# Peptides against a protein of PDB entry 3ESW, part 29

Target 1, 322 residues: chain A of PDB entry 3ESW
Amino acid sequence: NNIDFDSIAKMLLIKYKDFILSKFKKAAPVENIRFQNLVHTNQFAQGVLGQSQHLCTVYDNPSWHSIVLETLDLDLIYKNVDKEFAKDGHAEGENIYTDYLVKELLRYFKQDFFKWCNKPDCNHCGQNTSENMTPLGSQGPNGEESKFNCGTVEIYKCNRCGNITRFPRYNDPIKLLETRKGRCGEWCNLFTLILKSFGLDVRYVWNREDHVWCEYFSNFLNRWVHVDSCEQSFDQPYIYSINWNKKMSYCIAFGKDGVVDVSKRYILQNELPRDQIKEEDLKFLCQFITKRLRYSLNDDEIYQLACRDEQEQIELIRGKTQ

## One batch from the design tools (peptide; aimed at target 1 Q311 I317)

Design b2_p17_1_s2 (made by RFdiffusion4, then SolubleMPNN; from b2_p17_1, 12 letters changed)
Fold by OpenDDE base, seed 1:
Structure b2_p17_1_s2 (fold): chain B 322 residues (1-322), chain A 17 residues (1-17)
Amino acid sequence: as target 1 above (322 residues)
Amino acid sequence: DLELKELIFKIKKYLEE
């Protein structure tokens, strides 16, 4: 009666794999009906779906990746990464190199590449003239601006020269490689593409309370890592709730392989009412969209992603996966 | 089930040792 625990464990994992895979089969008619009803009756659900249709796929563009890599100073970036890795990276293993890369990309992006734009400089008066700019409101894009997925243009008048300066809010990240300025939306949009261009697993995190950031899956840390390009922040999910004392209700992560409610990672205090959708419906929605995003994957890919999801779920609830 | 996921995680780790 010697119990081979290893054999039992292996058999259990086989059966568990089958169980997990069964969850990723095509949705039943009842689930489709539930989904359709939810997105048609709940505005928040419709918003999440709409965002997923864009954010989950838009950054998986090889042509864009090439343009990004051709635009960045890769020699500078890798020189700095190699320098930091040489200090202590060898002791931690090869996977830490990617963490150093992301940290350098954060530095490079904020310090060398992109600019924050509360107000644009006056096109006539030149650099450092934003202090003289008065907002006049927003309008639709002109014919040229419309070529770059621009929905809104902010209009400013210079108090010195009286000329009008346009600040188009471009959603085309390739145009942002040229303009190199924006607010949290432009920063996160382009930085998400930059990270994707290095072949990284990246999610776009939308916060309902008007902020956006990234998550990167670190192979070294074996988890999703908070990344905020605006703040040059790596693995500091607490900055919003604790440092900013920000009140938040929802944080939703959008990636090529899934949509995940990551609110528990970032909302540590001052939680606002989560009254936009039932928790069960939000969970269902995210799972349903995730399932659709994985329809083309094979069983092994599905299982590996599901294992990652489970680890994240443990982390989000328990605070660790150790 | 969170507890089940935790157990599965532990089993996987055990088999990797």
Scores: peptide ipSAE 0.363, ipTM 0.895, DockQ to the pose 0.896
OpenDDE base, seeds 2, 3, 4, 5: peptide ipSAE 0.204, 0.344, 0.309, 0.310; ipTM 0.841, 0.889, 0.876, 0.876

Design b2_p17_1_s3 (made by RFdiffusion4, then SolubleMPNN; from b2_p17_1, 14 letters changed)
Fold by OpenDDE base, seed 1:
Parts: sequence; C-alpha cells; structure tokens
Structure b2_p17_1_s3 (fold): chain B 322 residues (1-322), chain A 17 residues (1-17)
Amino acid sequence: as target 1 above (322 residues)
Amino acid sequence: DLEIKELIFEIEKRLKE
C-alpha cells in the first residue's frame, strides 16, 4: 500500500510540475494584446511596467557588487555577525547566519555608513548647518550631476551665509556610496544593491504612498522578509499600517525573478481605495512581467520559483507573515 | 486552490524524507 501511494504521489507531482510549467510557456497572442492594451490605456500599469524594466535588473551588476564589497567595512560587519551568531545561531542551524548578516547590514548602514538628509548642510558653513537651510525649489542637473543618473536637484539657500547648496537626487547607487546621504529613495536604492552584493535574493518594494523598502528571501524562515533600511527594521511589515497609521493602496515588489503585489503583507488597516487598476488586470500584469523575467530559465528553475511563489501566495492570503 | 497546493508541498516534503 505504501509503495502504491508513493507511486501515485510521484505521478501527481509530475503532472503538477507539467501544469505549473505550462503557465510559463510563451504568451499567447491574446495575452500579448491584453498586455499591450493594458499598459497603453492604464497609467498605473504603465508605471509598474516602467519600474520593472529598471528595478528588476539594474541591481544584477557584478561590477557594482564588487565596488560595494570594496567600499563596506566587511571586517566590522562579519565580526558583528559572527558575534551575534555565536550567541544564538548554532541552535537554529547555518541558514540563520544570513538573517544575522541582514540585521547587521541594517545596523551598519543606518548607524555607521549612510545619513538621512531632510536638508543638506551648507557647503560653506560646514557640518550641522541644515537647520539654516531654506528650500528654493528644484531644478535639472548640471553637467557633472548628470553623469550619475540625476533627474532632480533640490536647491537650498543658507540663512546664515546666503550661499546656495545643491542637493542632487542621484539614482546611481555607486554615486551614493560616495555621497552617503539621502531620503527613502536613496536609502532603499543603495541598500538594495548592498544586499544583492552579498548574493541575496532581494526585492525592491514600491509603495504608491511615497515610501520604498526591501524584501529579502530568508532561507531560514523560508519566506520573504520585510527589510527597511531607513527604519533599521527586519521582519516588521506592520510598521507602516499599525505603527505609523499610514494609509496605503498598493505595495509592489520588484525582483530579478518577478513582480508581485505584496500589498496584503503591509496594508493591514487604513486601506486606501485600490482604484488605479482592476484587481484582475494587476494580477495579470504582474504575472505577465514575471513570466517574461523567467523566459530564459530552465524548467527546474521555473518550477522552483513557481513553488516559492505559491508559498508566498498562501502566506499573503492567510496572513501568516509572522 | 490553496489547499491542493499545500498538499502538493506536503507530498514533496515527505517524498524527500
């Protein structure tokens, strides 16, 4: 009886694998038409597509990873990780080491490496002069700033000396390794690259209501884990909805292997109307982009990722994030 | 169906043991 059940189970798994793989076949002409119509007619869909074209692939740059690893104090980081792992990690297995690494990277990044910048310090008056800065507005980048993917420069006047200070909003994360300051955008951009540089599975999460953060796939927890560099937060998806009482409508995660609506993980209360796109169309869009991102993968890779996706969907539906 | 998927994962787990 056991042998027969094992055989049936194996057959079921084969058929299930085939079924899953069938979903990742080349898009039918009708699906392509639906996709094209959606992105041309729906601004939100166009925005998601545009973000996916950048965020899903930009961080998969080996040259950038090398520069990051050369820039960070790896000795300090690993010393701290080893210290914390020695306390508790041996009881939980080797996979927990990566969780300790991410936690240390959060600490290191916020405490030792990067700075929050509401207003820049005056270039003339020096450090701790941001309180004297008055915003004058924003303008386009100059010739030097344009070299580092800068779309906007915030302009400030010092109330003390009257000089102008420029705060370029750089999108080049390598430039951010030099400047070491910014707001949520710069923080998340560079921190996403940092996590990727350690070979981690990372997603960039965009919230429509002007915040961004990361997710890291923990092998120890066997799930996607909320990571916010600005907040030095690990596995606290509730902080926005509950602690901040933030109202939100959409949270979309962008990774090399897919685009996922993760709104259910983060929007626990105070949900704003989801009126930017039909739910069915958003689901279709994310699946379609995900399918394209996986086009070059083999059947085993596709299947493994699909299994991960299904586990995440179960988590999101059941609210089992903790 | 989520329940079916969960059962599939359980089957996979047990077959690997």
Scores: peptide ipSAE 0.221, ipTM 0.854, DockQ to the pose 0.778
OpenDDE base, seeds 2, 3, 4, 5: peptide ipSAE 0.167, 0.196, 0.163, 0.169; ipTM 0.832, 0.840, 0.831, 0.833

Design b2_p17_1_s4 (made by RFdiffusion4, then SolubleMPNN; from b2_p17_1, 12 letters changed)
Fold by OpenDDE base, seed 1:
Structure b2_p17_1_s4 (fold): chain B 322 residues (1-322), chain A 17 residues (1-17)
Amino acid sequence: as target 1 above (322 residues)
Amino acid sequence: DLELKELIFEIKKYLEE
C-alpha cells in the first residue's frame, strides 16, 4: 500500500488541466443569452463591455510600439536601469531587471517626458501662465483635433491677454507623444502604451470614482503590480484608500488576455456601495469577456493564463500568492 | 473554490521542487 504521492499529484494536475480547459470552451447558448441580457439591461455592464472592446486590444499595435521606442530616450532609460540593477539586481536574479525598467519608466515619464495639465498655459503669453487661465467650458473638436481621436476640447480664456487657448483631450496615444501633457486619462493612456511597447504584460485599471492606472505583471514578484504613472508609484495599491482616503466602489482591470475585478486590491477602506451590478453578474461578465479574449489561444496558453488567474484570485482574497 | 485553488498551487510547487 505504498502511496506514490508524486503520481497522484501528477494525475490530479492532468485532470485539473482538463477541468480548466473545459471552462474556456465556446459559450453555451444560455451563457450568450445571459450576457446579451446583462449588457442590454445593466448600464454598468454595458460600460465594462464598451471599455473592454477598446482597452483590451488598442495597445497591441506593433506600429505604435515602434513609434514609442523611437520617441523615448532609450539610452538614458537603459543607462539608469543598468545602474540600479548593478547595485543589487544580481542577488535577486535576472527577472528583477524588468521591475527596475518599470520603475525607471515611471521616473522618466513623470520627471523628463510628460506634464500634468490642470489648466493649459496661454498659447499667447507662453510658459507658466496657466494661473491666468479661466475655464469657459468644453466643446467638440475642430477638424484638426478630430484626426487624433478627440471627443472633447476644454476652452480657456487668458485673464492677461484675453486670448482663447484650447486644451483638446486627445485619446490617440501617439498624439500624446507630441503634446506630452494631460491629466490621469492621458497619463495612463500613454503610459500603458509605453509599457506595452517594452513587451510587458500590462492592464489598464479603471476606477469608477474617476481615476485610472496600470498594472504590470512582474515575473520577479510573480504577480500583478500596481503602477501609477501620475504618482510615480510602483507596488503601492494602498495609496488611494489609505493615503488619499479615497472612497471607491469598483476597480476593473482591462488587458489583452482578460478583464478582472481588482477592487479588492485597491479598496482597503471606505468602500462605497457596490450597487451598480450584482456581484455574481459582474463576475460572470468579466469571465465571459475574458473567455472571448482567449478564444484564439491554444490549450497550453489558456492553461497558463488560467493558472495565473487563480494565483491572482488567491492574492485578492487572502493577500498572498504562495 | 479558493481552498482547492490553494491546494493546486501547493501541488504545483511541490512538483517543481
Scores: peptide ipSAE 0.268, ipTM 0.869, DockQ to the pose 0.903
OpenDDE base, seeds 2, 3, 4, 5: peptide ipSAE 0.152, 0.155, 0.261, 0.239; ipTM 0.809, 0.813, 0.860, 0.857

Design b2_p17_2 (made by RFdiffusion4)
Pose (drawn by RFdiffusion4):
Structure b2_p17_2 (pose): chain A 322 residues (1-322), chain P 17 residues (1-17); non-standard residues A184 YCM
Amino acid sequence: as target 1 above (322 residues)
Amino acid sequence: SPLEQFDFLLDYFSLTS
């Protein structure tokens, strides 16, 4: 009995596909209650549910993608990307070009395109002039800025001239293309959209302890890559936990294809207690949403995606890539 | 390779069990 593995191996891969295609089916009402209910037992759940709704489908918008592309200096971007591909781009330029592009976009966005804003500059006094602004709080948007999905307008008084500069906080990323300023919040909103506009596979990563950033899929490194525009950073998920020494509890990724707990990638010391939701329930929550996010996908898509997800679980469960 | 895919799958179930 030279036991035939190649037979058994080829078989199984077949059986596994059925297991997978079964998993991403129905929404049998049994687990539906578990969902509709969990979203009332727990607010960390409603939190994730709400954000999934604002953040997964939103950046897939051709109208927007095109405006961003019109607006960005593609000649400049692609020239530099090409210049860096010139100083050889790995023996295997095997979709490495995509990585060089993301890196250059980070540079353009930071060094060139968008600008940080703690207190705003005075609208009437010069440009470099923020530290003579004392804030008078926040309030609702006026008629004009109400168009751009704004909740809060921070208002400031200029002690040198008396006029009041205002700093609306927008969520319409197309509006940000114009204003070209803000904090992680909008820096990240626009940067996610920018990444999506090059047709990249992109995600919005949310840290409960007030920071947001991106994840991009590098076909060259065939895994998700951490991208943080504010820090012009490429593959440095440790940056928060170690370099900054920031204490963190949870990290959640959002995208068209799914919602995934990516904590393990980032919370690699200074771990805070994860005391917000039964870990079993969180796994379920993401799975149900990811499953829901894929009813309209076909079998080949449902499967290829589920494998990428699995490849990711092993990466996170373990301590490394591959 | 089919064998490599099968090994990967075994590792996946070993870790998630």

Design b2_p17_2_s1 (made by RFdiffusion4, then SolubleMPNN; from b2_p17_2, 8 letters changed)
Fold by OpenDDE base, seed 4:
Structure b2_p17_2_s1 (fold): chain B 322 residues (1-322), chain A 17 residues (1-17)
Amino acid sequence: as target 1 above (322 residues)
Amino acid sequence: SDLEKVLFLLEYLELMS
């Protein structure tokens, strides 16, 4: 009896789709109670929830995308992408073009557009005066700074002229298109918006140990790809654990379609204790938020995302199969 | 292929069990 494996596979996939869809139904009352109890009793869970409420949706703003695209030198960007793609990309198909785009955006952002700011330059003395700046502390935003979602303003005194320079830590990415300077927070915030403005599937990755970066879903590589605008880094998830020898406990990715613990991708050595939440509770929390984010999606979208989730989980468990 | 998807699913289920 020739076993029709194709027919069996098709039947199994139908049943599996139904099973997946059943998992993404509205949360049962017991799950809601568990969720409420978790976020009220666990500070880390509350933090993850709070971040998800912002980071999962804030970048899906068409008006912001238009402003970004109007601000960037698109002619330069696409010229460079086309140039690099013409070298070797044609053989790999159209999907690889987006990888070239992200690589050029990394280059453009770091080299041409945005600046790292350890200390601000003196507003009076001008450029390259940051070495003369002494931190005096931090304060709340003034009336103008508060218009741009500023939580903190760092205050610096110039050792040469004695004048005070304010470095507002803006969270409004549109304001960052004007200021064009910051640290990892500002870099990642604006760069996440930039990638989103090109219609890319992007997640914001929060590391508990004071770093942030992006992940981009490459259709060519068929996986989430590490992207760090500060480092001009593409697909180098090891840079933190290996190159920086950074100690880390949690890396959480926030996207429009889900919240995922991606710690296994980035924490390769020097793992800090994961003592902020029970592993089961973190898994539950991420799944619960992910379900909520997908409630408006159709059955086919839910199924496709679930398949992607499964692929990612395999990758996270096995590591990159080179 | 559907077979590849099934094989992948089986692998996932094995790893998550």
Scores: peptide ipSAE 0.267, ipTM 0.859, DockQ to the pose 0.804
OpenDDE base, seeds 1, 2, 3, 5: peptide ipSAE 0.271, 0.176, 0.066, 0.145; ipTM 0.864, 0.811, 0.714, 0.787; seeds 1, 5 fail the geometry check

Design b2_p17_2_s2 (made by RFdiffusion4, then SolubleMPNN; from b2_p17_2, 7 letters changed)
Fold by OpenDDE base, seed 1:
Structure b2_p17_2_s2 (fold): chain B 322 residues (1-322), chain A 17 residues (1-17)
Amino acid sequence: as target 1 above (322 residues)
Amino acid sequence: SDLELAKFLQEYFELTS
């Protein structure tokens, strides 16, 4: 009996697709109960859910994308991308162009567009006066600042002129296009929006130990790539654990299509105790939120994303970037 | 490609078993 291996392979692929799709069907009542109990009883789970409700969807705003593209020097950006692509890109195909784009956006953002603000300059004394600024604490936003999703304003006094300077911590990324300054939160917030505005697949990565960065899905590399706007870093997930010798416990990635524990990509040494939630419960939580984010997608979209997810999980298990 | 899919499936089953 000639075993039709091709027919068997096709049947296995169909069964596999059906199996994958079955995981993304509407949650069973038991799963809903488990989810509700988890987010009501575990503070870390509640935090992840709260972040997902904002970070997974906020950047999918076409009006914001238009404003970003109108604000950036696109002529300069594409000129630089084309220049770098002309050197080495022709041998690697069209997909590598997007990697060059992200690298240029990192350069442009850090060098030409945005500024790190440890302390603000004095509003009265002008530029390069931050050394004279003494922190007085923080307060709530005033009526003007509150228009731009501001929860906290840092207050500084100038040691030279005695005037007060306010540093609002804006969460509105469109306001950040105007102010063009901040810390890791403002940098990552605006840079995530910038990458999204170019039509890229982007995730916001939250680290429990007070840092945030991005991931970009490279079609050339066929994987999620570490991107840190603060560091002008592309594909250097090791910088925190190795270069900074940072101790970390959790890194969670938030995107429009899912929430993923990416801790294994970034926590290479100096791991802090993962005691905020049971590993099984965190896995369940991320899968449950991801499933909800995909409810409106068709079977082919679900299958493609599921295959991508499994490839990422293989990468994370092996601890090797492919 | 069918080959990439086959490799993926093989690897997936090996790692998730």
Scores: peptide ipSAE 0.020, ipTM 0.513, DockQ to the pose 0.585
OpenDDE base, seeds 2, 3, 4, 5: peptide ipSAE 0.018, 0.023, 0.017, 0.019; ipTM 0.530, 0.501, 0.514, 0.429; seed 3 fails the geometry check

Design b2_p17_2_s3 (made by RFdiffusion4, then SolubleMPNN; from b2_p17_2, 8 letters changed; failed a check: too like the target's own chain)
Amino acid sequence: SDLELVKFLLEYLKLMS

Design b2_p17_2_s4 (made by RFdiffusion4, then SolubleMPNN; from b2_p17_2, 10 letters changed)
Fold by OpenDDE base, seed 2:
Structure b2_p17_2_s4 (fold): chain B 322 residues (1-322), chain A 17 residues (1-17)
Amino acid sequence: as target 1 above (322 residues)
Amino acid sequence: SDEELAKFLKEYLELMS
């Protein structure tokens, strides 16, 4: 009996697809109850939910993308990308062009566009006066600052002229296109928007230990790639644990299509206790939020994303990025 | 792709037979 392996394979594929799709159907009442109980009883879970409500959707704004593209020196960026691609990119196919683009955006952003601001310059004394600035503390935004999603304002006094300089911590990335300065939060916020403005699949990675960065899905590498605008870093997930010797407990990635615990990618040593939530509850939480984010997607989109998720999980388990 | 997965499954089934 000639076993029609092709027919069996097709049948298995259909059944497998149906099985995968069944996991992304509307949550059962019991799952909703579990979710509600978790976010009401666990502060970390509530925090993850709160972040997901913002970070998973805020960057998917076409009007913001247009403003970004109008603000950047696209001629310079593409000139540099084309130059790098012309060296060796043709041998690797067209998909590598996007990796060159992200690398150039990292360069451009750090070198030409945005500025690190540990302390602000004195508004009265001018540029390169941050050394004269003494922190006085933080306060709430004023009426003007509040227009740009400002949660806190750092206050500094100039030791030279005695004037007060305000450093508002803006969360509006469009305002950051104007101010062009900040710390890791502002850098990552605006850079995430920049990457999104080029039509890229991007996630915002939150580390509990006060750092943030991006991930970009490389079609060339067929995986999520670490991207840190502050460090001009591409595909170096080890920099925090190894190079900085940073201690970390949680890294959570927030994207339009899902929330993923990516701790295994970045926490290679010096792991802090993961005591904020049970591992099973965190897994459930991320899956539940991810499921909600995909409710409007068609079966093909859900299936493709589920395949990508599985590939990422395998990668995270195997530890073989490079 | 579905075709690649179908091919993989076919090859897998053929190897397991």
Scores: peptide ipSAE 0.025, ipTM 0.594, DockQ to the pose 0.172
OpenDDE base, seeds 1, 3, 4, 5: peptide ipSAE 0.023, 0.017, 0.021, 0.024; ipTM 0.598, 0.488, 0.557, 0.516; seed 3 fails the geometry check

Design b2_p17_3 (made by RFdiffusion4; failed a check: the pose's geometry)
Pose (drawn by RFdiffusion4):
Structure b2_p17_3 (pose): chain A 322 residues (1-322), chain P 17 residues (1-17); non-standard residues A184 YCM
Amino acid sequence: as target 1 above (322 residues)
Amino acid sequence: SEEIEELEKILEYFDLS
């Protein structure tokens, strides 16, 4: 009995596909209650549910993608990307070009395109002039800025001239293309959209302890890559936990293809207690949403995606890539 | 073979989960 593995191996891969295609089916009403209910037992759940709705579908918008592309200096971007591909892009330029592009976009966005704003500059006094602004709080948007999905307008008084500069906080990323300033919040909103506009596979990563950033899929490194525009950072998920020494509890990724707990990638010391939701329930929550996010996908798509997800679980469950 | 490696990977995934 020279036991035939190649037979058994080829078989199984077949059986596995059925297991997978079954998993991403229906929404049998049994687990539906578990969902509709969990979203009332727990607000960390309603939190994730709400954000999934604002953040997964939203950046897939051709109208927007095109405006961003019109607006960005593609000649400049692609020239530099090409210049860096010139100084040899790995023996296998095996979709490595895509990585060089993301890196350059980070540079353009930071060094060139968008600017940080703690207090705003005075609208009437010069440009470099923010530290003589004392804030008078926040309030609702006026008629004009109400168009751009704004909730809060921080207002400031200029002690040197008396005029009041205002700093609306927008969510319409197309509006940010104009204003070209803000904090992680909008820096990240626009940068996610920018990444999506090059047709990249992109995600919005949310840290409960007030920071947001991106994840981009590098076909060259065939895994997700951490991208933080504010820090012009490429593959440095440790940056928060170690370099900054920031204490963190949860990290959640959002995208058109799914919602995934990516905590393990980032919270690699200074771990805070994860005391917000039964870990079993969180796994379920993401799975149900990811499953819901895929009813209209076909079998080949449902499967190829589920494998990428699995490849990611092993990456996180373990301590490394591969 | 490739098929065996893929199957090992799938089994490892379930062992860890």

Design b2_p17_3_s1 (made by RFdiffusion4, then SolubleMPNN; from b2_p17_3, 10 letters changed; failed a check: the pose's geometry)
Amino acid sequence: SENIMLAEFIKELLELK

Design b2_p17_3_s2 (made by RFdiffusion4, then SolubleMPNN; from b2_p17_3, 10 letters changed; failed a check: the pose's geometry)
Amino acid sequence: SENEMLVNKILELEELK

Design b2_p17_3_s3 (made by RFdiffusion4, then SolubleMPNN; from b2_p17_3, 8 letters changed; failed a check: the pose's geometry)
Amino acid sequence: SEAIMLAEKILELLKLK

Design b2_p17_3_s4 (made by RFdiffusion4, then SolubleMPNN; from b2_p17_3, 11 letters changed; failed a check: the pose's geometry)
Amino acid sequence: SENIMLANFIKELEKLK

Design b2_p17_4 (made by RFdiffusion4)
Pose (drawn by RFdiffusion4):
Structure b2_p17_4 (pose): chain A 322 residues (1-322), chain P 17 residues (1-17); non-standard residues A184 YCM
Amino acid sequence: as target 1 above (322 residues)
Amino acid sequence: SLEEFNEILEYFTLQSE
């Protein structure tokens, strides 16, 4: 009995596909309650649910993608990307070009395109002039800035001239293309959209302890890659936990294809207690949403995606890539 | 195909733990 593995191996891959295609089916009402309910037992759940709604579908918008592309200096971007591909892009330029592009976009965005804003500059006094602004709090948007999905307008008084510069906080990333300034918040909103506008596979990563950033899928490294625009950083998920020494509890990724707990990629010391939601319930929560996010996908799509997800679980469960 | 099969086995082994 030379036991035939190749037979048994080829078989099973077949059986596995059925297991997978079954998993991403229905929404049998049994687990539906578990969902509709959990979102009332727990707010960390309603939190993730809410954000999934604001953040997964939103950046897939051709109208926007086009405007961003019109607006960005593609000649400049692609020239530099091409210049860096010139100084040899790996023996296998095997979709490595895509990585060189993301890196250059980070550079352009930071060195060139968008600017940070703690207190704003005085609107009437010069440009370099923020530290003579004392803040008078926050308030609602006026009529004009109400158009751009704004909740809070921080207002400031200029002690040198008396005028009041205001700093609306927008969520319409197309508005940010104009204002070209802000904090992680909008830096990240616009940068996610920018990445999506090159048709890249992109995600919004949310840290409960007040920071946001991106994840981009590198077909060259065939895994998700951490991208943080504020820090012009490429593949440095440790940056928060180690370099900054920031204490963190949870990290959640959002995208058109799903919602995934990516904590393990980032919270690699200074771990805070994860005391917000039964870990079993969180797994369920993401799975249910990811499943919901895919009813309209076909079998080949449902499967290829589920494998990428699995490849990611092993990466996170373990301590490494591959 | 054998490598894919091993990877599936590894995934489910880790899930069981």

Design b2_p17_4_s1 (made by RFdiffusion4, then SolubleMPNN; from b2_p17_4, 10 letters changed)
Fold by OpenDDE base, seed 2:
Structure b2_p17_4_s1 (fold): chain B 322 residues (1-322), chain A 17 residues (1-17)
Amino acid sequence: as target 1 above (322 residues)
Amino acid sequence: AKELVNFILELEKLKKE
């Protein structure tokens, strides 16, 4: 009996697809109850939910993408990408072009576009006066600052002229296109929008220990790639644990299609206690939010994303950072 | 489960070829 292996394979794939799709159907009432109880009883879970409600959707704004593309020096960017692609990219196919683009965007953003602001310059004394600035504390935004989703304003006094300088911590990335300065939060916020504006699959990674970065899904590498705009870093997930010797407990990635615990990618040593939530509850939470984000997708889209999720989970278990 | 996933992913690659 010639076992039609092709027919068996097709049937297995169909059954597997159906099985996967069944997992992404509307949450059962019991899952909804579990979710509600979890977010009401666990502060960490509530925080993850709150972040997901913002970070998973805010960057999917076509109007913002247009403003970004109009603001960036696209001629310079593509000139540099084309130059690097012409050296080595032809042998690897067209998919590698996007990796070159992301690398150039990292360069452009850090070197040409955005500035690190540990302390602001004095508004009165001008440029390169941050050394004269003494922090006085933080306060709420004024009426003008409040227009740009500002939660906190850092207040500084100039030791030279005695004037007060305000450093508003804007969360509006369009305002950041104007101000072109900030810390890791502002850097990651605007850079996430920039990457999204090029039509890329991007996640915002939140680390509980006060750092944030991006992940980009490389079609060339067929995986999520670490991207840190502050460090001009591409595919170096080890920099925090190894190079910085940073202690970390949680890294959570937020994207339009899901919320994923990516701690295993970045926490390679010096792991802090994961005591904020039970591991099973965190897994449930991320899966539940991910299901909700995918409710409007068709079966093929859900299946493709589920395959991507499984590939990522395998990667995270195998620890094959190249 | 991992082996099954890998097998399915390989089969999906073969379908796109």
Scores: peptide ipSAE 0.022, ipTM 0.588, DockQ to the pose 0.072
OpenDDE base, seeds 1, 3, 4, 5: peptide ipSAE 0.024, 0.018, 0.011, 0.017; ipTM 0.482, 0.468, 0.493, 0.537; seeds 1, 3 fail the geometry check

